Peptides against a protein of PDB entry 3NZW. Designs and how they scored, part 225

Target 1, 212 residues: chain A of PDB entry 3NZW
Amino acid sequence: TTTLAFRFQGGIIVAVDSRATAGNWVASQTVKKVIEINPFLLGTMAGGAADCQFWETWLGSQCRLHELREKERISVAAASKILSNLVYQYKGAGLSMGTMICGYTRKEGPTIYYVDSDGTRLKGDIFCVGSGQTFAYGVLDSNYKWDLSVEDALYLGKRSILAAAHRDAYSGGSVNLYHVTEDGWIYHGNHDVGELFWKVKEEEGSFNNVIG
Target 2, 222 residues: chain B of PDB entry 3NZW
Amino acid sequence: QFNPYGDNGGTILGIAGEDFAVLAGDTRNITDYSINSRYEPKVFDCGDNIVMSANGFAADGDALVKRFKNSVKWYHFDHNDKKLSINSAARNIQHLLYGKRFFPYYVHTIIAGLDEDGKGAVYSFDPVGSYEREQCRAGGAAASLIMPFLDNQVNFKNQYEPGTNGKVKKPLKYLSVEEVIKLVRDSFTSATERHIQVGDGLEILIVTKDGVRKEFYELKRD

## One batch from the design tools (peptide; made by RFdiffusion4, then SolubleMPNN)

Design b2_p26_1_s4 (from b2_p26_1, 9 letters changed)
Fold by OpenDDE base, seed 4:
Structure b2_p26_1_s4 (fold): chain B 212 residues (1-212), chain C 222 residues (1-222), chain A 26 residues (1-26)
Amino acid sequence: as target 1 above (212 residues)
Amino acid sequence: as target 2 above (222 residues)
Amino acid sequence: KIRGKSVRELFEEAKAVAAESAKYVP
């Protein structure tokens, strides 16, 4: 798995691969590793697919309850804290989760929290999570700047996942790409890694270790 | 030795068409090298035009299917006989599976039906309740033999338009019910040849707007 | 003990095997 999220002047980019594995078996190439919690919040999944899918869906219900009770959208901080508190209660039980909760509220601005099953909760500007995270960081860190255009930021997210998919055997399938703004998240499509690889190679002159 | 889990073998396969869905399973039930039954159906009509199979440890599979059928019954009681949608069924099954997260049902679960738009739908589950909607999925003993075949024949993976030098993929299209049944039969006959836990009989449940139809075919009885 | 393991240990091992069959998004 390779998931990433980063803040920039235009909000948040979230990009993820779509491969699931069971040992050496590719269980799926089409896993939705971004969970749409609500129109304004995204969760990413790494680790156990069921753990992430179940609890982030549960989180969505909790966020909805908050909105009903408080008559206001839940903050990213509060949403991530709910999840963090939940996983902390299960500490030692064997949950496997590496998640990012991403959103944009008027109060907070663009906000990313990393939450994992070890009980860690971190706010930050850039996170890559999964077995391919180091490959993604290699590209992302080298090209990241706050002042990226939305177009460039989307491409950078996509390109970083592609790099990870190329080098990490546990990442691949496709890139799902999101842009998060104050008005909510926008889905920017599913990009097959095979097609994307050749396109990027041609356009950039990159991936020269592979001969077509 | 004591093991709470068994392995009863078998294989299941789901394929979604445009306005139909198919869920098929062999009828062999085995323990180790002993055939327990040559005809033990493992694909079930659960009502509301939903068919279900949970393949792996048969005791767990049967328990899960019974729980789901009961869930359908209670859903009707609580919601004035409202039809359970396939997506809601999938969510319900997730909760059934994840409720045993720390002592999982040792099964690969597939359900098939029609979505709310009348399109074929197949949902697959891991033992602990992660699920996704897919066009096709194989589960069970011979899943590793069949799934790559389905990738190629249903999703047209690695197929390209002739004369395009591999630049244009074969376009995706829905398969007819006849084509799907042919693929299912070919899949199971092939799997039977290479896997000892697959054989004897093939039961296919076809879900359409008109209901559930069942077909049966003989497989090798080796 | 069965083959040097308690019933509980065997249960835990079996659960672990079952868990290994779950989809993982590493």
Scores: peptide ipSAE 0.297, ipTM 0.808, DockQ to the pose 0.072; fails the geometry check
Fold by OpenDDE base, seed 3:
Structure b2_p26_1_s4 (fold): chain B 212 residues (1-212), chain C 222 residues (1-222), chain A 26 residues (1-26)
Amino acid sequence: as target 1 above (212 residues)
Amino acid sequence: as target 2 above (222 residues)
Amino acid sequence: KIRGKSVRELFEEAKAVAAESAKYVP
């Protein structure tokens, strides 16, 4: 798995691959590793697919309950804290989760929290999570700037996942791409890694280790 | 050696069409190298135009299917006989599976039906309740033999338009019910030849707007 | 004990095998 999220002048970019594995078996190439919690809040998945899918869906329900009770959207901080508290209660039980909670509220602006099953909760501007995270960081860190255009930021997110998909055997399938703004998240499509790879190779003259 | 789980073999396969869905399974039930039954159905009509199979350890599979059927019953009681949608069924099954997260049902679960738009739908589950909607899925003993075949024949993976030098992919299209049934039969006949845990009979449940139809075909009885 | 392992140990091992078939998004 390779998931990433980063803040920039235009909001948040979230990009993820779509491969799931069971040992050496490719179980799926079409996993949705982004959970759309609400129109303004996203969760990402790494680790156990069931653990992430179940508890992030549960988180969505908790967020909705908050909205109903408080007549206000839940903050990204509070949403991430709910999840963090939950996984902490299960500490030692064997949950496997590496998640990013990404969203926008009027109070916080664009916000990213990293939450994992070890009980770690971190606020930050850039996170890559999964077995391919180091490959993604290699591309992302080399090209990241706060002042990226939306177009460049989207491309950078996509390109970073592609790099990871190329090098990490546990990452691949497609790139799902999101842009989060004050108006909510926007889905920017599913990009097959095979097609994307050849396109990028041709356009950039990159990936010269592969002879086309 | 003590093992709380058994393996009863078998294989199941789901394929979604445009306005139908198919869920098929062989009827062989085994323990180790012994055939327990040559005709033990493992694909079930659960009502509300939903068919289900949980392949692996048969005791767990049967328990799960029974729980789901009971869930359908209670859903009707609580919601004035409202039809359970396939997506809601999938969510319910997730909760059933994940409820045993620390002592999982040792099964690969597939359900098939029609979505709310009348389109064919197949959902597959891992033992702990992760699920996805897919166009096709194989599960069970011969899943590793069949799934690549389905990737090629349903999703047209690695197929290109002739004369394009591999530059243009074969376009995705829905298969007819006849084409799907042919693929299912070919899949199981091939799997039977190469896997000892697959054989005897093939039961296919076809879900359409008109209900669930069953077809049966003989497989090799070796 | 069965072959030097407790029933509990065997049970946990079996659970681990079952868990290996779960989808992972590493």
Scores: peptide ipSAE 0.294, ipTM 0.811, DockQ to the pose 0.073
Fold by OpenDDE base, seed 5:
Structure b2_p26_1_s4 (fold): chain B 212 residues (1-212), chain C 222 residues (1-222), chain A 26 residues (1-26)
Amino acid sequence: as target 1 above (212 residues)
Amino acid sequence: as target 2 above (222 residues)
Amino acid sequence: KIRGKSVRELFEEAKAVAAESAKYVP
């Protein structure tokens, strides 16, 4: 798995691969590793697919309950804290989760929290999570700027996942791309890694280790 | 050696069409190298035009299917006999599976039916309840033999239009029920030849707007 | 003990094997 999220002048970019594995077996190439919690809030999954899918869906329900009770959208801080508190209660039970909670509220602006099953909760501007995270960081860190255009930021997110998909055997399938703004998240499509690879190679003159 | 789980072998396969879905399974039940039964159905009509199979440890599979059937019953009681949608069924099954997260049902679960738009739907689950809607899925002992075949023949993976130098993929299209049945039969006959835990009989449940029909075919009895 | 392991240990090992069949998004 390779997931990433980063803040920039235009909001948040979220990009993820879509491969799931069971040992050496590729179980799926089409896993949705972004859970749309609400129109303004996204969760990413790494680790156990069931753990992430179940509890982030549960989180969505908790966020909806908050909205109904408080008549306002839940903050990204509060949403991430709910999840963090939950996984902390299961500490030692064997949950496997590496998640990012990404969203926008008027109070917080664009916000990213990292939450994992070890009980870690971190707010930050840039996170890559999964077995391919180091590959993604290599591309992301080398090209990241706060002042990126939306177009360049989207491309950078997509390109970083592509790099990880290329080098990490446990990452691949496709890139799912999101842009989070003050108006909510926007889905920017599913990009098959096979097609994307050749396109990027041709356009950039990159990936010269592969003969085209 | 103590083991709370058994493995009863077998293989299941789901394929979604445009306005139908198919869920098939062999009827062999085995423990280790001993055939317990040559005809033990493992694909079930659960009502509301939903078919289900949970393949692996048969005791766990049966328990899960029974729980789901009960869930359907209670859903009708609580919601004025409303039909349970396939997506809601999938969510319910996730909760059933994840409810035993720390002592999982040792099964690969597949359900098939029609979505709310009348399109064929197949959902697959891991032992702890992660689920995905897919066009096709093989599960069980011979899944590793069948799934690549389905990738090629259902999703047309690695197929390109002739004369395009591999630049144009074969377009995706829905398969007819006849084509799907052929693929299912070919899959199971092939799997039976290469896997000892697959064989004896093939039961296919076909879901359409008109309901569920069953077909049975003999497999090799070796 | 069965083969040097307690029933509890064997039980936990079996659960772990079952869990290994779960989809992982590492």
Scores: peptide ipSAE 0.291, ipTM 0.801, DockQ to the pose 0.072
Fold by OpenDDE base, seed 1:
Structure b2_p26_1_s4 (fold): chain B 212 residues (1-212), chain C 222 residues (1-222), chain A 26 residues (1-26)
Amino acid sequence: as target 1 above (212 residues)
Amino acid sequence: as target 2 above (222 residues)
Amino acid sequence: KIRGKSVRELFEEAKAVAAESAKYVP
C-alpha cells in the first residue's frame, strides 16, 4: 500500500493506490483506500483492510452523531482523536491500521492527522503511509513546495503514488486522487497504473530502467 | 510481528537549577528508520507550573500526559483550585504508571518545576512508576549518551579542584539558566550526531516563578 | 501464529520487555 496526503496553498492532495494483498497473493487491484467520511473529511487506509474499513466507517458514524448533537461539523482534530482513542483501547488486540484523517473545517482550515493502531496521532503537512511510503517520499519530497498550483499538486500526488507502485510490490492497481478544499473534497478520478506508467514515461522521459 | 509497543525514539532531558528547572526534548518522531514527523512536541506544560514529558512509545506518552492533565484538573475541582505541588504531582504520576504495572506505559517520564521552596525540581520515572528527585536526568534513545555528560557537567562528577592532587572535589553549585541552556543544546547537538532517532528540533521549557517559557532550536535534519 | 508464537504470547513478551526497562532495586 501507498497512501499520501499533503497540504499546499490550494488545500490538501490525497492520493492512494488500490492494491490489496494476502501474502504474495494480489487479492485485489481495486480497493478503495480512501473512505469518504463526510463531504469535508477523508480517511485513508493502510494495514488491515477490514480494520481500516470497519473502524473508519464507524468513525463516520461518530462524526455524524457529533454533527447532529453539536449542530456543527466535527473538527479534523476531534475526528482523528476519536479514532486514535478507539485504536488505543484495542491496543494489544491486534488491530493493524495506518490512517490519515484529512479534512477542512472553518476553524482549522485544511488539516491532516496521521493515526495508527499503535496509538500514534500526528498532525502534519506531509505524510506517506504504507509499504511504499519511502518510494512516494522520494518523489514527493523532491518536488514539493507550498506554492504548487492545484494542477501541479494533483500531478505530484499521482506521480508519487506511481513511483511507489513501480517499486513496491505491495502497491499498484490504480491511483485514486482527491483534492480537499474549503468547499469539500473533489474526486479526481481513478488512474490505472499500467496506463499511467507509460503515459508518464513518454511525457517525462522518466522510468528509463524500463525499456518499452 | 505483532507488538503492542512501538518506539518513536527521541530524547528528553531535565535539569534543575536553583530557582528554575528545564525540561527539553527533541521534536523528531520516528518509527524504525522512517521519520514520521520532524516537529512533534513531546514536552508539555501541564499547568500549575509543571512541565512533563513521557518519552518512548508516543501513544503511551500522550496517554499518560493526558491522564496527568486530567488529574490536575480534578485536583483543582476537589481542592478549590489549589496549586498542585511538584512532589504531589510526582506521586500522582507514580500511581498512573503503577496502575498499569502489568501492561506498562513504555515510556521514560520526566517532570520539572519548582518545589514548595521555589527551588528547581526534576523528577524522573521508570515505566512502572518508581521515581526520584534528581538534579538532572536524560531519558529516551540517547539517554546513555547524554547522562554521563550530565553527571560530569551538572553534578561535576570526576572533577577536582586544580592543584589539590585530586583530593578535593569540585564543589557543587547551581548553574545559571544560560549555562543550563548551553548544556542542553550541546547535549542534543551531540546526541543528534550519534543517534538516528534524535534530531530535527529542540524544544526547551524553562520553569521559573514567573511561569513556563519555551525556546526552540533547530537540530540537524538528516 | 507468527514465528511460531501466538499473538498472545507475543503480547506477553512485549510486556515483559517493557517491564524489564523498569528500575531494579537490589
Scores: peptide ipSAE 0.094, ipTM 0.688, DockQ to the pose 0.013

Design b2_p26_2_s1 (from b2_p26_2, 13 letters changed)
Fold by OpenDDE base, seed 4:
Structure b2_p26_2_s1 (fold): chain B 212 residues (1-212), chain C 222 residues (1-222), chain A 26 residues (1-26)
Amino acid sequence: as target 1 above (212 residues)
Amino acid sequence: as target 2 above (222 residues)
Amino acid sequence: MDLSLLSEAERVEYEEALARYELLLK
């Protein structure tokens, strides 16, 4: 798995691969590793598929309950705290989760929290999470600027996942790409890694380790 | 090697069509190298046009299916006989599975039916309740043999349009019931030849708007 | 089955066996 999220002048980019594995078996190439909690809030999944899917879906329900009770959308801080508190209650039980809660509220602006099953909760501008995270960081950190255009930021997110998919055996399938703005998240499509690889190789002259 | 679970072998296969879905399973039940039964159905009609199979440890599978059937009954009771949708069924099954997160049902679960738009739907679950809607899924002993075949024949992986120099993928299209049944039969026939835990019989449940139809075919009995 | 009845070694093997079938978003 490779998931990433970063803040920039235009909001938040979220990009994830779609491979799931069971040992050395590629179980799926089409897993949705982003949960759309509400129109302004996303959750990413890494680790145990069931743990992430179950609890982030549960989180969605909690966020909706908050909205109904408080008559306003839950903050990214509060949503991430709910999840963090939950996993902390299960600390030592064997949950495996590496998640990013990404969203926008008028009060907070674009916000990213990292939450994992060890009880870590971090607010930050850039996170890559999963077995392919170091490969993604290699590309992302080298090209990241706060002043990226939306187009360049989207491409950078996509390109970083592609790099990870190329080198990490546990990442692949496709890239799901999101842009989070003040108006909510926008889905920017599913990009097959195979097709994307050849396109990028041709356009950039990159991936010279592969003969095409 | 310590194994708290039994392994009764077998293989299951789900394929979603345009306005139908198929869930199939062999009828062999085995422990180690001993055939317990040559006809033990493992695909079940659970009501509300939902068919279900949980393949792996048969005791766990049976327990899970029974629990789900009970859930369907309770759903009707609580919601004035409202039909349980396939997506709601999937969520319910997730909760059943994840409820035993720390001592899981040792099964690969697949359900099939029609979604609320009348389109074929297949959902697959891991032992702890992660699930995904897919066009096709094989589970069980011969899943590794069948799934690549399904990728090629259902999802048209590695197939290209003629005359495009391999640059244009073959477009996706829905398969007919007859085509799907043929694929299922071919898959299980092939699996039976290469895997000792698959054989004896093949039971196929076909879900359409008119209900659930069952078909049975003989497989090799060696 | 009550997992508390298993030895530590058995529990480890049990967990390893389960890990082969659980889906990972690694």
Scores: peptide ipSAE 0.304, ipTM 0.833, DockQ to the pose 0.068; fails the geometry check
Fold by OpenDDE base, seed 1:
Structure b2_p26_2_s1 (fold): chain B 212 residues (1-212), chain C 222 residues (1-222), chain A 26 residues (1-26)
Amino acid sequence: as target 1 above (212 residues)
Amino acid sequence: as target 2 above (222 residues)
Amino acid sequence: MDLSLLSEAERVEYEEALARYELLLK
């Protein structure tokens, strides 16, 4: 798995691969590793598929209840704290989760929290999470600027996942791409890694270790 | 060695068509190298045009299917006999599975039916309740033999338009019910030849807007 | 089943058996 999120002048970019494995078996190439919690809030998934899918969906329900009760959208801080508190309750039980809670509220602005099943909760501007995270960081860190255009930021997110998919055996399938703004998240499509690879190689002259 | 679970073998296969879905399973039940039964159905009509199979440890599978069937009944009771949608069924099954997160049902679960638009739908579950809607899925003993075949024949993976030097993929298209049934039969016939835990009989449940139809075919008995 | 009742070796074997089926997003 490779997931990433980063803040920039235009909001938040979220990009993830879509491979799931069981041991050495590629179980799926089409897993949705982004949970759309609400129109303004996304959760990413790494670790146990069921743990992430179940509890982040549950989180969505909790966020909705908050909105109904408080008559305002839940903050990213509060949403991430709910999830963090949950994993604390299960500490030592064997949950496996590495998630990023990404969203936009007027109060907070664009916000990213990293939450994992070890009890870590971190606010930050850039996170890559999963077995392919180091490969993604290699590309992302090298090209990241706060002042990226939306177009360049989207490409950078996509390109970083591609790099990870190329080197990490546990990452692949496709890239799902999101842009989060004050008006909510926008889905920017599913990009097959195979097709994307050749396109990028041709356009950039990159991946010269592979003969076309 | 410690093994709290049995493994009764068998294989299941789901394929979604345009306006139908198929869920198939062999009828062999085995423990180690001993055939317990040559006809033990493992694909079930659960009502509301939903068919289900949970393959792996048969005791767990049976328990899960029974719980789901009961869930369907209670759903009707609570919601004035409203039909349970396939997506809601999937969510319900997730909760059943994840409810035993720390002592899971040792099964690979597949359900098939029609979505609310009348399109074929197949959902597959891991033992602890992660699920995905897919066009096709094989589960059980011979899944590793069948899935690559399905990738090629249903999703047309690694098939390209002639004359394009592999640059243009074969376009996706829906298969007819006849084509799907043939594909299922071929899959199980092939699997039976190469896997000892697959054989004896093949039951295919076909879901359409008109209901659930069942077909049976013999497989090799050795 | 209460996994705390298992020996460490049994627990490891149990978890490994489950890992063959459970989906991971590594």
Scores: peptide ipSAE 0.278, ipTM 0.816, DockQ to the pose 0.067; fails the geometry check
Fold by OpenDDE base, seed 3:
Structure b2_p26_2_s1 (fold): chain B 212 residues (1-212), chain C 222 residues (1-222), chain A 26 residues (1-26)
Amino acid sequence: as target 1 above (212 residues)
Amino acid sequence: as target 2 above (222 residues)
Amino acid sequence: MDLSLLSEAERVEYEEALARYELLLK
């Protein structure tokens, strides 16, 4: 798995691969590793598929309950804290989760929290999570700037996942790409890694380790 | 040596069509190298046009299916006999599976039916309740043999338009019910030849707007 | 069944068996 999120002048970019594995078996190439919690809030999934899917869906329900009760959208801080508190209660039980809670509220602006099953909760501007995270960081950190255009930021997110998919055997399938703004998240499509690879190689002259 | 799980073999296969879905399974039940039964159905009509199979440890599979059937009954009771949608069924099954997260059902679960738009739907589950809607899924003993075949024949993976030098992929299209049934039969016939845990009989449950139809075919019995 | 009845070796085997089927988003 490779998931990433980063803040920039235009909001938040979220990009994830779509491969799931069971041992050495590629179980799926089409897994949705982003949960759309609400129109303004996303959660990413890494680790145990069931743990992430179950508890992030549960989180969505908690967020909705908050909205119904308080008559306002839940903050990214509060949403991430709910999840963090939950996983803390299960600490040592064997949950496997690496998630990023990404969203926008008027009060907070664009916000990213990293939450994992070890009890870590971190606010930050850039996170890559999963077995391919180091490969993604290699590309992302080398090209990241706060002042990226939306187009460049989207491409950078996509390109970083592609790099990870190329090198990490546990990452691949496709890139799902999101842009989070004050108006909510926007889905920017599913990009097949196979097609994307050849396109990028041709356009950039990159991936020279592969003879086309 | 204490092992809380058995493996009863078998293979299941789901394929979603445009306005139908199929869920198929062989009828062989084994333990180790011994055939327990040559006709033990493992694909079930659960009502509300939902068919279900949980392949792996048969005791766990049966328990899970029974629990789901009970859930369907309770759903009707609580919601004035409202039909359970397949997406809601998937969520319910997730809760059943994840409720035993720390002592899982040792099964690969597949359900099939029609979504709320009348389109074919197949959902697959891991033992602890992660699920995904897919066009096709094989589970069980011969899944590793069948799934690549399905990728090729249903999703047209690695198929290209002639004369394009591999640059243009074959376009995706829905298969007819006849094509799907043929594909299922071919899949199980092939699997039976190469895997000892697959054979004897093949049951195919076909879900359409008109209900659930069942077909049976003989497989190799050796 | 109570998993406490399993030896450590049996637990490892059990976990390995599950790992072959559980989906991971590594």
Scores: peptide ipSAE 0.305, ipTM 0.833, DockQ to the pose 0.072; fails the geometry check
Fold by OpenDDE base, seed 2:
Structure b2_p26_2_s1 (fold): chain B 212 residues (1-212), chain C 222 residues (1-222), chain A 26 residues (1-26)
Amino acid sequence: as target 1 above (212 residues)
Amino acid sequence: as target 2 above (222 residues)
Amino acid sequence: MDLSLLSEAERVEYEEALARYELLLK
């Protein structure tokens, strides 16, 4: 798995691969590793598929309850804290989760929190999470700037996942790409890694370790 | 050696068509190298045009299916006999599975039916309740043999238009019910030849807007 | 079953059995 999120002048880019494995078996190439909690809030998934899917869905319900009770959207800080508190209650039980809660509220602006099953909760501008995270960081850190255009930021997110998919055996399938703005998240499509690889190789002259 | 689970073998297969879905399973039940039964159905009509199979440890599978069937009844009771949608069924099954997260049902679960738009739907679950809607899924003993075949024949993976030098992919299209049934039969026939835990009989449940139809075919019994 | 009562060897075997089917987003 490779998931990433980063803040820039245009909001937040979220990009994830879509591979799931059972041992050495590629169980799926089409897993949705982003949960759309509400129109302004996303959750990413890494670790145990069931743990992430179950509890982030549960989180969605908690967020909706908050909205109903408080008559306002839940903050990214509060949403991430709910999840953090939950995993803390299960500490030592064997949950496996590496998640990013990404969203936009009027009070907070674009915000990213990292939450994992070890109880870590971090606010930050750039996170890569999963077995392919180091590969993604290699590309992302090398090209990241706060002043990226939306187009360049989207490409950078997509390109970083592609790099990870190329080198990490546990990442692949496709890239799901999101842009989060003050008006909510925008889905920027599913990009097959195979097709994307050849396109990028041709356009950039990159990936020269593979002969086309 | 501690083994809390048995393995009763078998294989299941779901494929979603445009306006139908199929869920198929062999009828062999084994323990180790011994055949317990040559006809033990493992694909069930659960009502509301939902068919279900939970393949692996049969005791766990049966328990899970029973719980889901009861859940369907309770849903009707609580919601004035409203039909349970396939997506809601999937969520319910997730809760059933994840409720035993720390001592899971040792099964691979697949359900099939029609979504609210009348389109074929197949959902696949891991033992602890992660699920995904897919066009096709194989589960059980011969899943590793069948799934690549399905990728090729249902999703047209690694197929290209002739004369394009491998640059143009074969376009995706829905298969007819007849094509799907043939594909299922071929899959299980092939699996039976290569895997000792698959054989004896093949039961296919076909879900359409008109209800659930069952078909049975004999497989090799060696 | 109370899994806390299992020996380390039994627990490992249990986990290995589940790992054959459990999906991971590594």
Scores: peptide ipSAE 0.314, ipTM 0.835, DockQ to the pose 0.067; fails the geometry check

